# Ledger of designs, part 19: peptides against a protein of PDB entry 7PB4

Target 1, 105 residues: chain A of PDB entry 7PB4
Amino acid sequence: KMLNIKEYKEKLLSTLGEFLEDHFPLPDRSVKKKKKNIQESSVNLITLHEMLEILINRLFDVPHDPYVKISDSFWPPYVELLLRNGIALRHPEDPTRIRLEAFHQ
Target 2, 218 residues: chain B of PDB entry 7PB4
Amino acid sequence: DALQMAVGYFEKGPIKASQNKDKTLEKHLKTVENVAWKNGLASEEIDILLNIALSGKFGNAVNTRILKCMIPATVISEDSVVKAVSWLCVGKCSGSTKVLFYRWLVAMFDFIDRKEQINLLYGFFFASLQDDALCPYVCHLLYLLTKKENVKPFRVRKLLDLQAKMGMQPHLQALLSLYKFFAPALISVSLPVRKKIYFKNSENLWKTALLAVKQRNR

## One batch from the design tools (peptide; aimed at target 1 N85, target 2 F124)

Design b1_p23_1 (made by RFdiffusion4)
Pose (drawn by RFdiffusion4):
Formats: sequence, structure tokens, C-alpha cells
Structure b1_p23_1 (pose): chain A 91 residues (1-28, 43-105), chain B 212 residues (1-189, 196-218), chain P 23 residues (1-23)
Amino acid sequence: KMLNIKEYKEKLLSTLGEFLEDHFPLPDVNLITLHEMLEILINRLFDVPHDPYVKISDSFWPPYVELLLRNGIALRHPEDPTRIRLEAFHQ
Amino acid sequence: DALQMAVGYFEKGPIKASQNKDKTLEKHLKTVENVAWKNGLASEEIDILLNIALSGKFGNAVNTRILKCMIPATVISEDSVVKAVSWLCVGKCSGSTKVLFYRWLVAMFDFIDRKEQINLLYGFFFASLQDDALCPYVCHLLYLLTKKENVKPFRVRKLLDLQAKMGMQPHLQALLSLYKFFAPALISVKIYFKNSENLWKTALLAVKQRNR
Amino acid sequence: STAENEALLYQKVQELVIVTAES
């Protein structure tokens, strides 16, 4: 069961990365890829389940933040505009 | 054959400015509906015309008439439905066309050969609950399509939030009751649905439904 | 086409979050 989940996870992650690079590229400060942004969000969601918010830096491309906000993937802090969290789809 | 000429004409897409082209389009569309309302269409023709109507090609009236004449002689391929859901995801489709498609999918539910690949699109179907114009028809569709495996906690939470936003609507209540039946531990709380008139009820479709 | 890509992105990210939780 564990290996099956692992194979599925890795396949899903690889195909997601390819999809992101194909359909959500950077334009050309130092910006990070959307993949790294999603990785940071997913890591913070499980590492700190009591505070899954990550600060928005200059490396976050505002179009990516707005994209994640429009599609229900990322959620804004009720008071602090510089923080965003990942929607807890698992619960 | 008389129908294949119209299918090919619709596959060619919209043509030049109209000198006599309006009459030609009308003749082809009349031929298609006559065949559809007399004895029905085959799976291949339906696979073609449904996806042509749900694409950006042709105006709204042509797509509406095509959807209203999408009556199967036998069965409907699920792959056609999968391509139709994708065309809906493209977004170049009219709202009224979307409503008509969901009504058609609800009406033609028992005439789809397989429904497992369609159930795999449960997420795409569920995401359309945000749209309050599609909400009743999407709820009617999910009432038919929902299995036990589809009742995930996230969906229960989002459906409860939508109930709180819109109120205890009949279609929302029916879908929530189905979710309760399938997963009582995740939450406490098929039949009549408004605007559920079968627009595609021909006599032969009625005999086939009774034979079903 | 952008709407399709956004819908696909949502679905893929939703599944990844769930699988990560299971792992």
C-alpha cells in the first residue's frame, strides 16, 4: 500500500511539475518558480499545522499569488496581507 | 448520405460571409434534427456534434439547436462526455449553453454506456457549484453521479459552507442528504428538481427509456 | 484555454496535498 502511494505521488508530482512549466512559466529582483512556491506552501502546511502562513517576499511573482488565490489554492490571512496559507484539502 | 453531409458541413466550421450560407446552414441543421427527432443519432455523430456545439465555433443559436437535437438512437459514448467536460473547462462556452448541457447530461444519464470515467470528473463537476447559475443543475447531476468514494471531507465542508451562504436550497438539501447517507460520521444532514423537464423526450427515446 | 489550465492546476494540487497527507 505504501509503495503504491509513493509511486502515485511521484508520478503526480512529476506530471504536475511538467504541467506548470508548460502552462505557467516565468516572464524571462530574483523570482522563484511557481513549483518552489507550491513546495514552500505544502511544506509549511504540514511542518507548522498551527501556523501554516508564509510571508510574501519580493521573490513571489504577484501574478502567481493572485493565480493561487483565484483558484482556491491559496488563502489570505484575515489581518496580515503579507501572509498566505495553503488550503487544507486533506481535511 | 443526407446526415453525413451536414456533419461534414459542421466539421468544416463557420464559413465566409452569408450570400446563401444562412439557407445552407438552416438546411443542414434541419436535416440533423429531423433525423434526431425521427429515429435518433448514432454515437459517432453525437460525439462530433456535441463537441462542435460546446466549442467556440458557430453562434449561440446553432449550438443551442444542436444541443436540443442531441438524441441518441442507441447509446452515448462516455469519451464524448469526457471531451464535452473538457470543452466546458476551456471556457469559450456560453452560460445558457452550459445550463443546457447540464440539463442534457441529466436527461441522457441512463443512455451513456459507461459512467466510471465520468465519475472520475467528479471534481470538475463539483467545482462548478460556485456558479449560482449552474448550481441547481450541477446539484441534480451530482445527485445521480455521487458514489460513496466521492464523499470526501473537503467536499462535505465546502457543501456545508455553500448551504450556509445560499440557505437550505432544495437541490443543496438533496445532495447533502445523499452525502449524509454515504458518510454520516463526516456530517449529519432524489428526487424532484426544478427545471428538470426533459426537453429531449421524443417518442422513441420514451420507448427506449421504458425498455431501460 | 487559461480556464482549463487553471482547473487542471486546482485538481492536481488538491490531489497532491491529499497524497502528501497520507504519506
Fold by OpenDDE base, seed 2:
Structure b1_p23_1 (fold): chain B 105 residues (1-105), chain C 218 residues (1-218), chain A 23 residues (1-23)
Amino acid sequence: as target 1 above (105 residues)
Amino acid sequence: as target 2 above (218 residues)
Amino acid sequence: STAENEALLYQKVQELVIVTAES
C-alpha cells in the first residue's frame, strides 16, 4: 500500500510538472531589455512547480506554521494565481507569507 | 427534526394564529443556537437563515442571534454570501448587523467553498471602508480578497486619504502594506515594516466554534 | 480555457496534497 501511494505521488508530481510547463510557463526571459534604469535584480524566478513543491513541503514539514515567505524568486502572477484559486492563503498577520491550503485537513 | 422545524419556522414566518409567538420564536431560536454551536449547520440551513438574518424579516435582536449562530458544519456556500451582501445593499439591516456580518464573513472566510463571486464584490466592500464602524473589518476582508488587479491608483488614493483622516490604524496599515506589496510604484510613502499585522482577531466571537469545526472536519 | 486550466490546477494540487498526506 505505501509503495503504491509513493509511486502514485511521483506520477502525480510528474503529471503536474508537465501540465504546468504546458499551461503555466514562466514568461520568456527573451523580452528585450529596454534599458530602463530599474536595477533588474537578476533574481531567478522559480517555476510554478518549484513554488508548489516548496509550499507542499512546508505544509507537511511544519504543519503548525505552514507559511512560506514570498521571495523575489516568486513570480507575482503565480502567487496571485494560487491565491485567486484558493490553492494558497495569505498569512493573516503577514502579507509576505503564504501557505498552501490544507486539503487533507 | 427540531432543527428542521425551527428553520422552517424562520423561513415560512410565524403562523398568525399562535398566541405565544414570542415563546415559539425563542424556542426555535434556541434550537438553532444549540445545534449550530454543538454541531454546526448544514450549508442549506445557513443559506436560509443567513438570508433571513439580513432580510429584515425579524427584529434586530433576532437577526443578531441568528447571525451569531451561522456556524458551518463543513462549508458555507458562496451563493449564500453573495445573497447576504445583496441584502446589505437593500439596507434593511441595522448598522450593528452589518458590522456583525463583516465580522462573520472574516471569521468564516476559510469555510466558504468558493471565492470567485466574492472577489467580484471587491468594489462594494472597498466602498464600505468609509463607514468608521465597518472599516476595521472591511480592511481585514479586503486583506483576504485583494489581488494585484484590485490595486488601482484610485483605491490607493482613497486608502491614503482615509489614513490621513483616521490616522495610522493597524488594520488600514495592514491593507496598505498589502497594496504596497502588489504595487510598490503606487505607494511612494515609506510604510513602517510591521512584522505583524494586527486585525481585531481577539474579538472573534466564533473562536471556540471555529476550533470545534476544524476539529470535526480533520 | 484559462478558467478550465485553473480549475484543473486546483484539482491536481488538491489531489497531490491528499496523496502526500497519505504517503
Scores: peptide ipSAE 0.661, ipTM 0.451, DockQ to the pose 0.295
OpenDDE base, seeds 1, 3, 4, 5: peptide ipSAE 0.656, 0.656, 0.657, 0.659; ipTM 0.444, 0.649, 0.477, 0.499

Design b1_p23_1_s1 (made by RFdiffusion4, then SolubleMPNN; from b1_p23_1, 13 letters changed)
Fold by OpenDDE base, seed 2:
Structure b1_p23_1_s1 (fold): chain B 105 residues (1-105), chain C 218 residues (1-218), chain A 23 residues (1-23)
Amino acid sequence: as target 1 above (105 residues)
Amino acid sequence: as target 2 above (218 residues)
Amino acid sequence: DAAAKEQQLRLMVEELVILEAEL
């Protein structure tokens, strides 16, 4: 039973990865450098997949404080996507922290 | 064999050089349709064609026609169903195709060789209850799949919340009644004792074909 | 449809969380 659940989980993760790549890719960096002096914060944006992994891991590793601090690596449209769909919740007192919805509870 | 050529066409995809792509596609679709409704399809043919119908390789009209022809000669492989569900997760199929798939899955449920892996997909199916278009068919599927071990407090809460949102639907009531049977302590609400479980007749699309399959396998 | 994709994402994440809780 557990083995089958693990196998299914791995398959679902693979499917999610493909789904995210197809439908929620990071914007191609090829948008023309219009030279406006906005400090190219060389912040490597993480994929939505990586963001979800962080949130899922935090939910299970630290269930009493499942909140993740939003870093500069979090692409704002992904954060908004998760929040508006009820996948993530913002901390009531700290808008810089989000948690994954505890769907198992 | 005409069927092998048709299946091979869908598997390999259209050869770029054919000027008459639409006529060729229609010819192969008709071949599959004719064989499926007359004789049923082999498990291997269903494995190939079911995956194609859900992969988004072809347009929605083609996928719908293929899926309607997923009539077994004898059995459907559980692995084919698991693969099909994985394609639902990828989301390359239309909402109408998803509805049709759940209708198909309910209609063909008894022809699936094993249920062990399908039972592990219980959570995925349960999560799909929130889709109003899927809900009636998912309730029916869950009614067929539900074991005592699946009846968890959080799922009971979700079903009750869903009932509060959409009202007391016959299909939802049937599932809740089953949940109460397995775990009466989790459902304090009095459910009307319905003598007849009412689900949408998903099998109606295949009724004649299913009768023919049952007659051939007898 | 963008809304359908977002709904599908939610369903997949929900299932992953449930599966993780069962492990």
Scores: peptide ipSAE 0.674, ipTM 0.439, DockQ to the pose 0.393
OpenDDE base, seeds 1, 3, 4, 5: peptide ipSAE 0.673, 0.672, 0.659, 0.666; ipTM 0.447, 0.401, 0.673, 0.656

Design b1_p23_1_s2 (made by RFdiffusion4, then SolubleMPNN; from b1_p23_1, 13 letters changed)
Fold by OpenDDE base, seed 5:
Structure b1_p23_1_s2 (fold): chain B 105 residues (1-105), chain C 218 residues (1-218), chain A 23 residues (1-23)
Amino acid sequence: as target 1 above (105 residues)
Amino acid sequence: as target 2 above (218 residues)
Amino acid sequence: DMAKKEQELRLLVEELVILEAEL
């Protein structure tokens, strides 16, 4: 039974990965570098897949404080996407923290 | 009727899930889902089931499924909506359920028989703008509810503060544009002329069902 | 339809969380 659940989880993760790549890719950096010398703080944005992985891991690793601090690597539209769909919740007192919804509870 | 038995189960049924009870629960839930999506539910059935979905009587998964099938045959009673909002105040539902409820409320807004009592809840909905998960849907709801008498200086300040915090969100801009329409003297800031107010998030989970309801009621 | 995609995303994540809780 446990083996079957693990296999199903792996399949689901693969499906989710493909789904995210197809439908929720990061915006192409093709915004023309007009040369204004503003320091390219080359903040490497993470994928939505990576963001979800962080949130899921935090939910299960630290269930008493399942909140993740929003970093500069979090693309704001992804944060909004998760919040508006009820996939994530904002911390009631700290707007810089979000958690995954505890769907298993 | 199978639907009456299912509704009766949710109304009177035991709170504690047991394995054998889970099969029965699933059977009744599927019955409600099937009828709701095919024919819609009567106003009385929605009154019962909507309250159950928000009361915390069942688990989040069950509540979510019930709420997703709150599709009217004809109309939704405003009293059912007021009761539902009362349950939101009690806080026994998950954050995801709250988001889903506001999405449902926006989607079903035209099917609510009266709006007078809902308009009295304007202040409550406006306070929910501070919740980022709710904000897009609350802006849409407020866009539908806002009258000239609701546009007050303190609410304008709160919206501008929210815009400063969250940035220029399309849903917030839509609401601000409406506020400027009703009270141009209160909003000195230049708002980008958006010709089309797209609450992009208005693509509701019920689009197909709502089309079917509209076709049946023609 | 973006709304359908967002709904599907939610369902996938929900299922994943439920499965993770069973492991």
Scores: peptide ipSAE 0.666, ipTM 0.424, DockQ to the pose 0.236
OpenDDE base, seeds 1, 2, 3, 4: peptide ipSAE 0.661, 0.663, 0.657, 0.665; ipTM 0.417, 0.415, 0.633, 0.398

Design b1_p23_1_s3 (made by RFdiffusion4, then SolubleMPNN; from b1_p23_1, 11 letters changed)
Fold by OpenDDE base, seed 5:
Structure b1_p23_1_s3 (fold): chain B 105 residues (1-105), chain C 218 residues (1-218), chain A 23 residues (1-23)
Amino acid sequence: as target 1 above (105 residues)
Amino acid sequence: as target 2 above (218 residues)
Amino acid sequence: MEAEKEQLLRLMVEELVILRAEL
C-alpha cells in the first residue's frame, strides 16, 4: 500500500511539473531586460511549481503556522490564481501571508 | 484598431529600441485615455492595463495615468481586481499608486461583476488601515465589504486602538458604527450617533465618467 | 480552456496534499 502511494505521488509530481511548464510558464523576462540603467534588483521570479512546492512543504513542515510570506519572487498573477481557485488562502490578519488549503483535514 | 494597438504596446512592451520611445508611449497612452473617458474600456482591456499599471513594468507617472483611465464600458472583472491586489502585496508600486488604487476601487465598486473573491481579501484591506494615507479609503472600502462574519473581536480591538491613535475620524466612526450594527456586544463604547456617514469623496476623479457609464448601461 | 486548466491544477494539488498526508 505505501509503495503504491509513493509511486503514485512521484508520478503525479512529474505530471504536475510538466503540466505547469506547458500551461503556466513564467512571463517572458524579455520585457524587463531593456531598461538598462535603474538597478531594478532583478528579482528572480519563481515558477508556479516552486511556489506550490514552498506552500506544500510549509503546510506539512510547520502545520501550526502554515503561512508563507509573499515575497518579490512571487509573480502576483500566480498568487491570484492560487487564491481564486481555492488552492491557497490569505492569512486573516496578515495580508502578506498565504497558506495552502489543507485538503487533507 | 488604435485601442488594440495601444493595449498591445503596453502588454508586449516597446518592440524596437526606437529613439522615439517616449513619443510612442505617449501616443498609445493618449489613445487609451481618450477611449476610456469617452466610451469606457472593455473588461478584457481593463484586465490587461490594470495588471500593467501595478506590475512596475512602466514608471510611476505612466502607471498613474493608466490607473486613472481604468473606466469600464460595462463591468470590471473581479479577477482583474484580485490580480491588482496581488500586485499590491508585492510592494512594487508607489504609495501614491496604492492610494489611487483604493480610490479607484471604491469609485468602481458597483461596476465589479462579482464580490466573492474580493470579500476573501478582507484581511488584506483591513491590514492596510495602519497606513495613514490609505486609512480613509480603506475604511470606505471595508464599509462596503463588511459582513457579519468579518466582525471579529480582534478587528474590533484593532479599530479601537486605531481610533485611540488617530482620534475620532469620520471614516473610522462610520466603520465602527457598521461593526456595532453587526455585533453590538463587541463594541461596549458609546459611539456618537452620526446621522450621516461621510467618506472622502473618492469618486470625484471619475464622477463624470461614472455618470456616463451608468447612462450607457441603462 | 483556462478555467479547465485551473480546475485541473486544483485537483492535482488537492490529490498531492492528500497523498502526502497519507505518507
Scores: peptide ipSAE 0.645, ipTM 0.402, DockQ to the pose 0.284
OpenDDE base, seeds 1, 2, 3, 4: peptide ipSAE 0.643, 0.643, 0.639, 0.644; ipTM 0.478, 0.478, 0.574, 0.485; seed 2 fails the geometry check

Design b1_p23_1_s4 (made by RFdiffusion4, then SolubleMPNN; from b1_p23_1, 13 letters changed)
Fold by OpenDDE base, seed 5:
Structure b1_p23_1_s4 (fold): chain B 105 residues (1-105), chain C 218 residues (1-218), chain A 23 residues (1-23)
Amino acid sequence: as target 1 above (105 residues)
Amino acid sequence: as target 2 above (218 residues)
Amino acid sequence: MEALKEQTLRLMVEELVILEAEL
């Protein structure tokens, strides 16, 4: 039974990864309009997949404080996407922190 | 069933010939209250009753009681919320009913099936910040709704003006902090990092009911 | 189409969280 759950989980993770790559890719960096030397803060954006992984891990690793601080690596539209769909919740006291919804609870 | 009869009574209104209109009203209201608090209401029942509560068809006391029992069994339709907001514009409901509605909307926010149309009402909700009685609850609602695209220079100015008028209110600070997060260039003022729950005083009249709804929908 | 994708995402994440908890 446990082995089947693990296998199913792995399959779901793979499917989710493919789904995210197809439908929720990172924005193409290419629309750098040639405007001047604003210091390209080379903020490496993480994928939505990586963002979800961080949130899921935090939910299970630290269930008493499941909130993740939003870094500059979090693409704001994807943060908003998670929030508007009820996948993530904003911290009531700190707008810079979000948690995954505890769907298992 | 008894609930259908009660909902039908509120929808159709009192039949002229009933000598004991008040007893009949109370009976049906108690039926709705009992079902709502025990099991929650279906989305269709909420659609009907929420519309009635805000239409001004009944007195303020009845409308208040109906609105207090707008507890979903599963979900609330976004369309029901949009219709409800439309009644706020018509001005047939009391100020206390408006406050209660915003409290309800915040409390039930997670149970609303979609948010697309509600997000289009952002400007309407933002305009309601000027009402001192609504302001705390509207700030909480906007805290839930605000996207980066909503953070505009004119709204920042309005929030700062409100802060100048009302002082550093926790609910306003929460919203300003969110605005600063989305658009730091628009807010030059350093906002104190407050460790206090911004919306703690939003007494959730539905706390126990919401816990029960969440347990039933697991 | 976009709304359907977002709903699908939610369902997938929900299922993943439930599975993780069983683990």
Scores: peptide ipSAE 0.660, ipTM 0.453, DockQ to the pose 0.291
OpenDDE base, seeds 1, 2, 3, 4: peptide ipSAE 0.657, 0.649, 0.653, 0.655; ipTM 0.422, 0.498, 0.392, 0.477

Design b1_p23_2 (made by RFdiffusion4)
Pose (drawn by RFdiffusion4):
Structure b1_p23_2 (pose): chain A 91 residues (1-28, 43-105), chain B 212 residues (1-189, 196-218), chain P 23 residues (1-23)
Amino acid sequence: KMLNIKEYKEKLLSTLGEFLEDHFPLPDVNLITLHEMLEILINRLFDVPHDPYVKISDSFWPPYVELLLRNGIALRHPEDPTRIRLEAFHQ
Amino acid sequence: DALQMAVGYFEKGPIKASQNKDKTLEKHLKTVENVAWKNGLASEEIDILLNIALSGKFGNAVNTRILKCMIPATVISEDSVVKAVSWLCVGKCSGSTKVLFYRWLVAMFDFIDRKEQINLLYGFFFASLQDDALCPYVCHLLYLLTKKENVKPFRVRKLLDLQAKMGMQPHLQALLSLYKFFAPALISVKIYFKNSENLWKTALLAVKQRNR
Amino acid sequence: WSSEAEKLLYQKVQELVIVTAES
């Protein structure tokens, strides 16, 4: 059961990464890829389940943040505009 | 054959400025509906015309008439429904066309050969609940399509939030009651739906439904 | 960016979050 989940997870991640690079590229400060941004969000969601918010730096491309906000993937902090969290789809 | 000429004409897409083209389009569309309302269309023709209508090609009236004449002689391929759902996801489709398609998918539900691959699109179907124009028809569709595996906690939470936003609407209550039946531990709280009149009820389709 | 790509992104990210939770 564990190995099956692992195989599925790795396949999903690789295909997601390819899809992101194909459909959500950077334009050309130092910006990070959307993949790294999603990785930071997913890591913070499970590492700190009581505060899953990550600060928005200059490396976050505003179009990516808005994209994640429009599609219900990322959520804004009720008071602090510089923080965003990942939607807890698992619960 | 008389129908294949119209299918090919619609596959060619819209043509030049109209000198006599309006009459030609009308003749082809009349031929298709006559065949559809007399004895029905085959699976291949349906697979072609449904996806042509749900695409950006042709105006709204042509797509509306094509959808209103999408009556199967036998069955409907599920791959055609999957491509139709991909065309809905493209977004170049009219709202009224989307409503008509959801009405058609609800009406033609028992005439799709397989529904497992369609159930695999439960997420795309559920995400359309945000749109308050599609909400009743999407709820009617999910009432038919929902299995036990589809009742995930996230969906229950989002449906409860939508019920709190819109109120206890009949279609939302019916879908929530189905979710309760399938997963009572995740939440506490088929049949009549408004605007559920079968627009595609021909006599032969009626005999086939009774034979079903 | 296209709406189809945005919807596919949502679906893929939703599944990844769920699978990560199971792992």
Fold by OpenDDE base, seed 3:
Structure b1_p23_2 (fold): chain B 105 residues (1-105), chain C 218 residues (1-218), chain A 23 residues (1-23)
Amino acid sequence: as target 1 above (105 residues)
Amino acid sequence: as target 2 above (218 residues)
Amino acid sequence: WSSEAEKLLYQKVQELVIVTAES
């Protein structure tokens, strides 16, 4: 039973990855729209898959403080997407922290 | 089951013929309180009792006690919350009960199964900011609910007007900071960069109970 | 993003969280 659940989890992660690449890709870096003052901070944006992995891992690894700090690597539209859909929740005292919804509770 | 009998009593109301109505009421109320604090209540029990607490069927003291023991065993149905909010519009509950409800709603927010319908009530909650007694708790609720799509110019104006009237309240600043995060172009005012947002209700009446619920559901 | 894709995202993440808890 446990082995089957782990394998099923891995399958879900894989299928989620493919789904996210197809439907929620990162914006192409190529659209250098010339607007001057947006600091080209070379912040490597992480994929939505990586973001979800971080959030899931934090939820289970640190269930007493399941919040992740929003870094500059978090693409703001992804953060909004997760919050908008109730997939993530904002920390009540720190707007820079989000957690995954505890769907298992 | 003693709990089922207690819930059924509140649902059906007091039987007219009982000479000891108050003793019976107290017995059932204590039964609900004891189960809620020890084990939590099922979603169905919360659905019934939450509506009763806000309907004005009982006196303020009873409603307050019922609402204080609305502790879930697992989850709270969103439908129960929507129905409860509908009772706030009817105005049969006291101001203190309304305050307690918003405190409860914030405290229990993570235990509500879905948020889609609650998010549709955003406008109603936002209108409740005008109540000075509710404002701190409504700000906290709105902070939890606010999406980019909710951040509109007219709401920004209302929040700024409230801030002008009430001063730089921490709960208003928290909400305004979130609004600025979603729509920086709508808020020209420099908000102090607070590293921590403080809501007065962060230490809610249910903190210990919710910790116990979370420990049992692990 | 389509509303449909957002709904599917919710469902997939929900399922993954539930399965992760059982795992």
Scores: peptide ipSAE 0.640, ipTM 0.450, DockQ to the pose 0.319
OpenDDE base, seeds 1, 2, 4, 5: peptide ipSAE 0.527, 0.640, 0.535, 0.529; ipTM 0.728, 0.462, 0.716, 0.731

Design b1_p23_2_s1 (made by RFdiffusion4, then SolubleMPNN; from b1_p23_2, 12 letters changed)
Fold by OpenDDE base, seed 5:
Structure b1_p23_2_s1 (fold): chain B 105 residues (1-105), chain C 218 residues (1-218), chain A 23 residues (1-23)
Amino acid sequence: as target 1 above (105 residues)
Amino acid sequence: as target 2 above (218 residues)
Amino acid sequence: VSEEDERTLRLMVEELVILEAEL
């Protein structure tokens, strides 16, 4: 039984990864390198897959404080996507923190 | 039933007199979507709605939403699929809707009750390989449909020509490998032994719904 | 992004969370 659940989980994760790549890709950074020297901290945006992984891990690793702080690596449209679909919840007192919905409770 | 009213609305079309045509359409569309994703649709409902989605009766946005919710409760009739393909020939369907239909057809392939009539459409599907947008999904469909009898010298030549034009695409390699399996004498070219057949996951749009359907039907 | 893709995403995440809780 446990082996079947693990295999199913792995298949689901693989499917989710492919689904996210096909339908929710990061915007192409096709912005031309204009030469201006401004140390624009090229904040590397993480994929939606990586974002979900962080949120899921936090939910199970720290169930008493399942909130993740929104970093500059979080693409704002992804955050909005998760919130509007009820996948994530914003912390009631701190708008910079979000949690995954506890679908198992 | 709310679903019957919604299906009836799409079948009969908008009655001229309603001032709030868009709100009524949206209400019925949401009803169909909700039932399809929760419970799936009956074969008769899919027959009606699939034809509507491909007929060009409604706008592309509405047709796309209808097609996306063509999730069976149990089975899809092959006759519904044949009728749908006939609408593709009429040319009133957008390119994006054609792509979506082939993705749907691949995803729902196992839920189609019979394959005999669909297999007769092999030549039609094969001709669609020349469309760059359809090619990946058509290769996957052909991979599912191909029998030894379908592997002909002229089709082998067309696939090799397509490979020369597009390069060694994974979906094309998968189909060529199957052709070589059925007719090794027709394909003299050494194909790289790919251990894993890779098709674009057309199933991803419906995978959760299909999993739910499979769980309910157990 | 289509509303349907967003629904699919929710369902996939929901199932993943449920599966994780069973492990």
Scores: peptide ipSAE 0.679, ipTM 0.434, DockQ to the pose 0.258
OpenDDE base, seeds 1, 2, 3, 4: peptide ipSAE 0.669, 0.667, 0.667, 0.662; ipTM 0.405, 0.607, 0.647, 0.618; seed 1 fails the geometry check

Design b1_p23_2_s2 (made by RFdiffusion4, then SolubleMPNN; from b1_p23_2, 15 letters changed)
Fold by OpenDDE base, seed 5:
Structure b1_p23_2_s2 (fold): chain B 105 residues (1-105), chain C 218 residues (1-218), chain A 23 residues (1-23)
Amino acid sequence: as target 1 above (105 residues)
Amino acid sequence: as target 2 above (218 residues)
Amino acid sequence: VSESDKLTLRLLVEELVELEAEL
């Protein structure tokens, strides 16, 4: 039973990854560097997949404080997407923290 | 059933009925209150009763009691909330009813099925910040609703002006901190790093009922 | 992003969370 769950989880993760790449890709960085000195804070934006992994892991690793601090690597539209669609919740006392919704409760 | 009869009475019943003189009104109120607090109300029942509470069909005491028992069994329809907000524009409800409605809206926010139309009302809610009685609850509502697209220069100016007028209010600071998070270039002012954002506990009126709703929907 | 894609995203995440809880 447990082996089947792990295999199914891996399949689901693969499906989710493909789905996210197709429907929720990061914006192409290729928009022309017009020379304005926007200090390219070379903050590497993470994928929506990586963001979800962080949120899921935090929910299970630290269930008493399941909130993740929003870093500069979090693309703001992804944060808004998760909050708008009821996938994530904002911390009531800290706008810089979000959690995964507890769908299993 | 008894609840259907009660809802039907409020829907079709006498205009401008006073709670103190009508034994029938009191009976039906008690029926609604009893069901709402024990089991919650269906979305259709909330749609009807919420509109009645804000329409001015009954007196303020009755409207207050109805609004206090707008507890969902499962979900609240977004359409019911939009209709309710439309009644706020007509101005037939008391100031206390408006405050209670915003408290209710914040407390029940997670039970509203959709948010798309409510998000379109952002400008209306933001305009209500100028009301000193509503301001704490409106800030909390806006804290829940605000998206990056809502953070505009004119709204930043209005919030800063409000802060200059009212002082450093915790609820206003919470909203400003969120605005700064979405648009740091629009807010040059150093906001004090508060570790905790405090809103007035709007949920206190429904705390026990909300716990029961969450338990039923698990 | 379509409304259908948003719903699909939610459902996939919900299922993943449920599976993780069984693990």
Scores: peptide ipSAE 0.452, ipTM 0.398, DockQ to the pose 0.285
OpenDDE base, seeds 1, 2, 3, 4: peptide ipSAE 0.436, 0.448, 0.450, 0.449; ipTM 0.443, 0.397, 0.396, 0.397

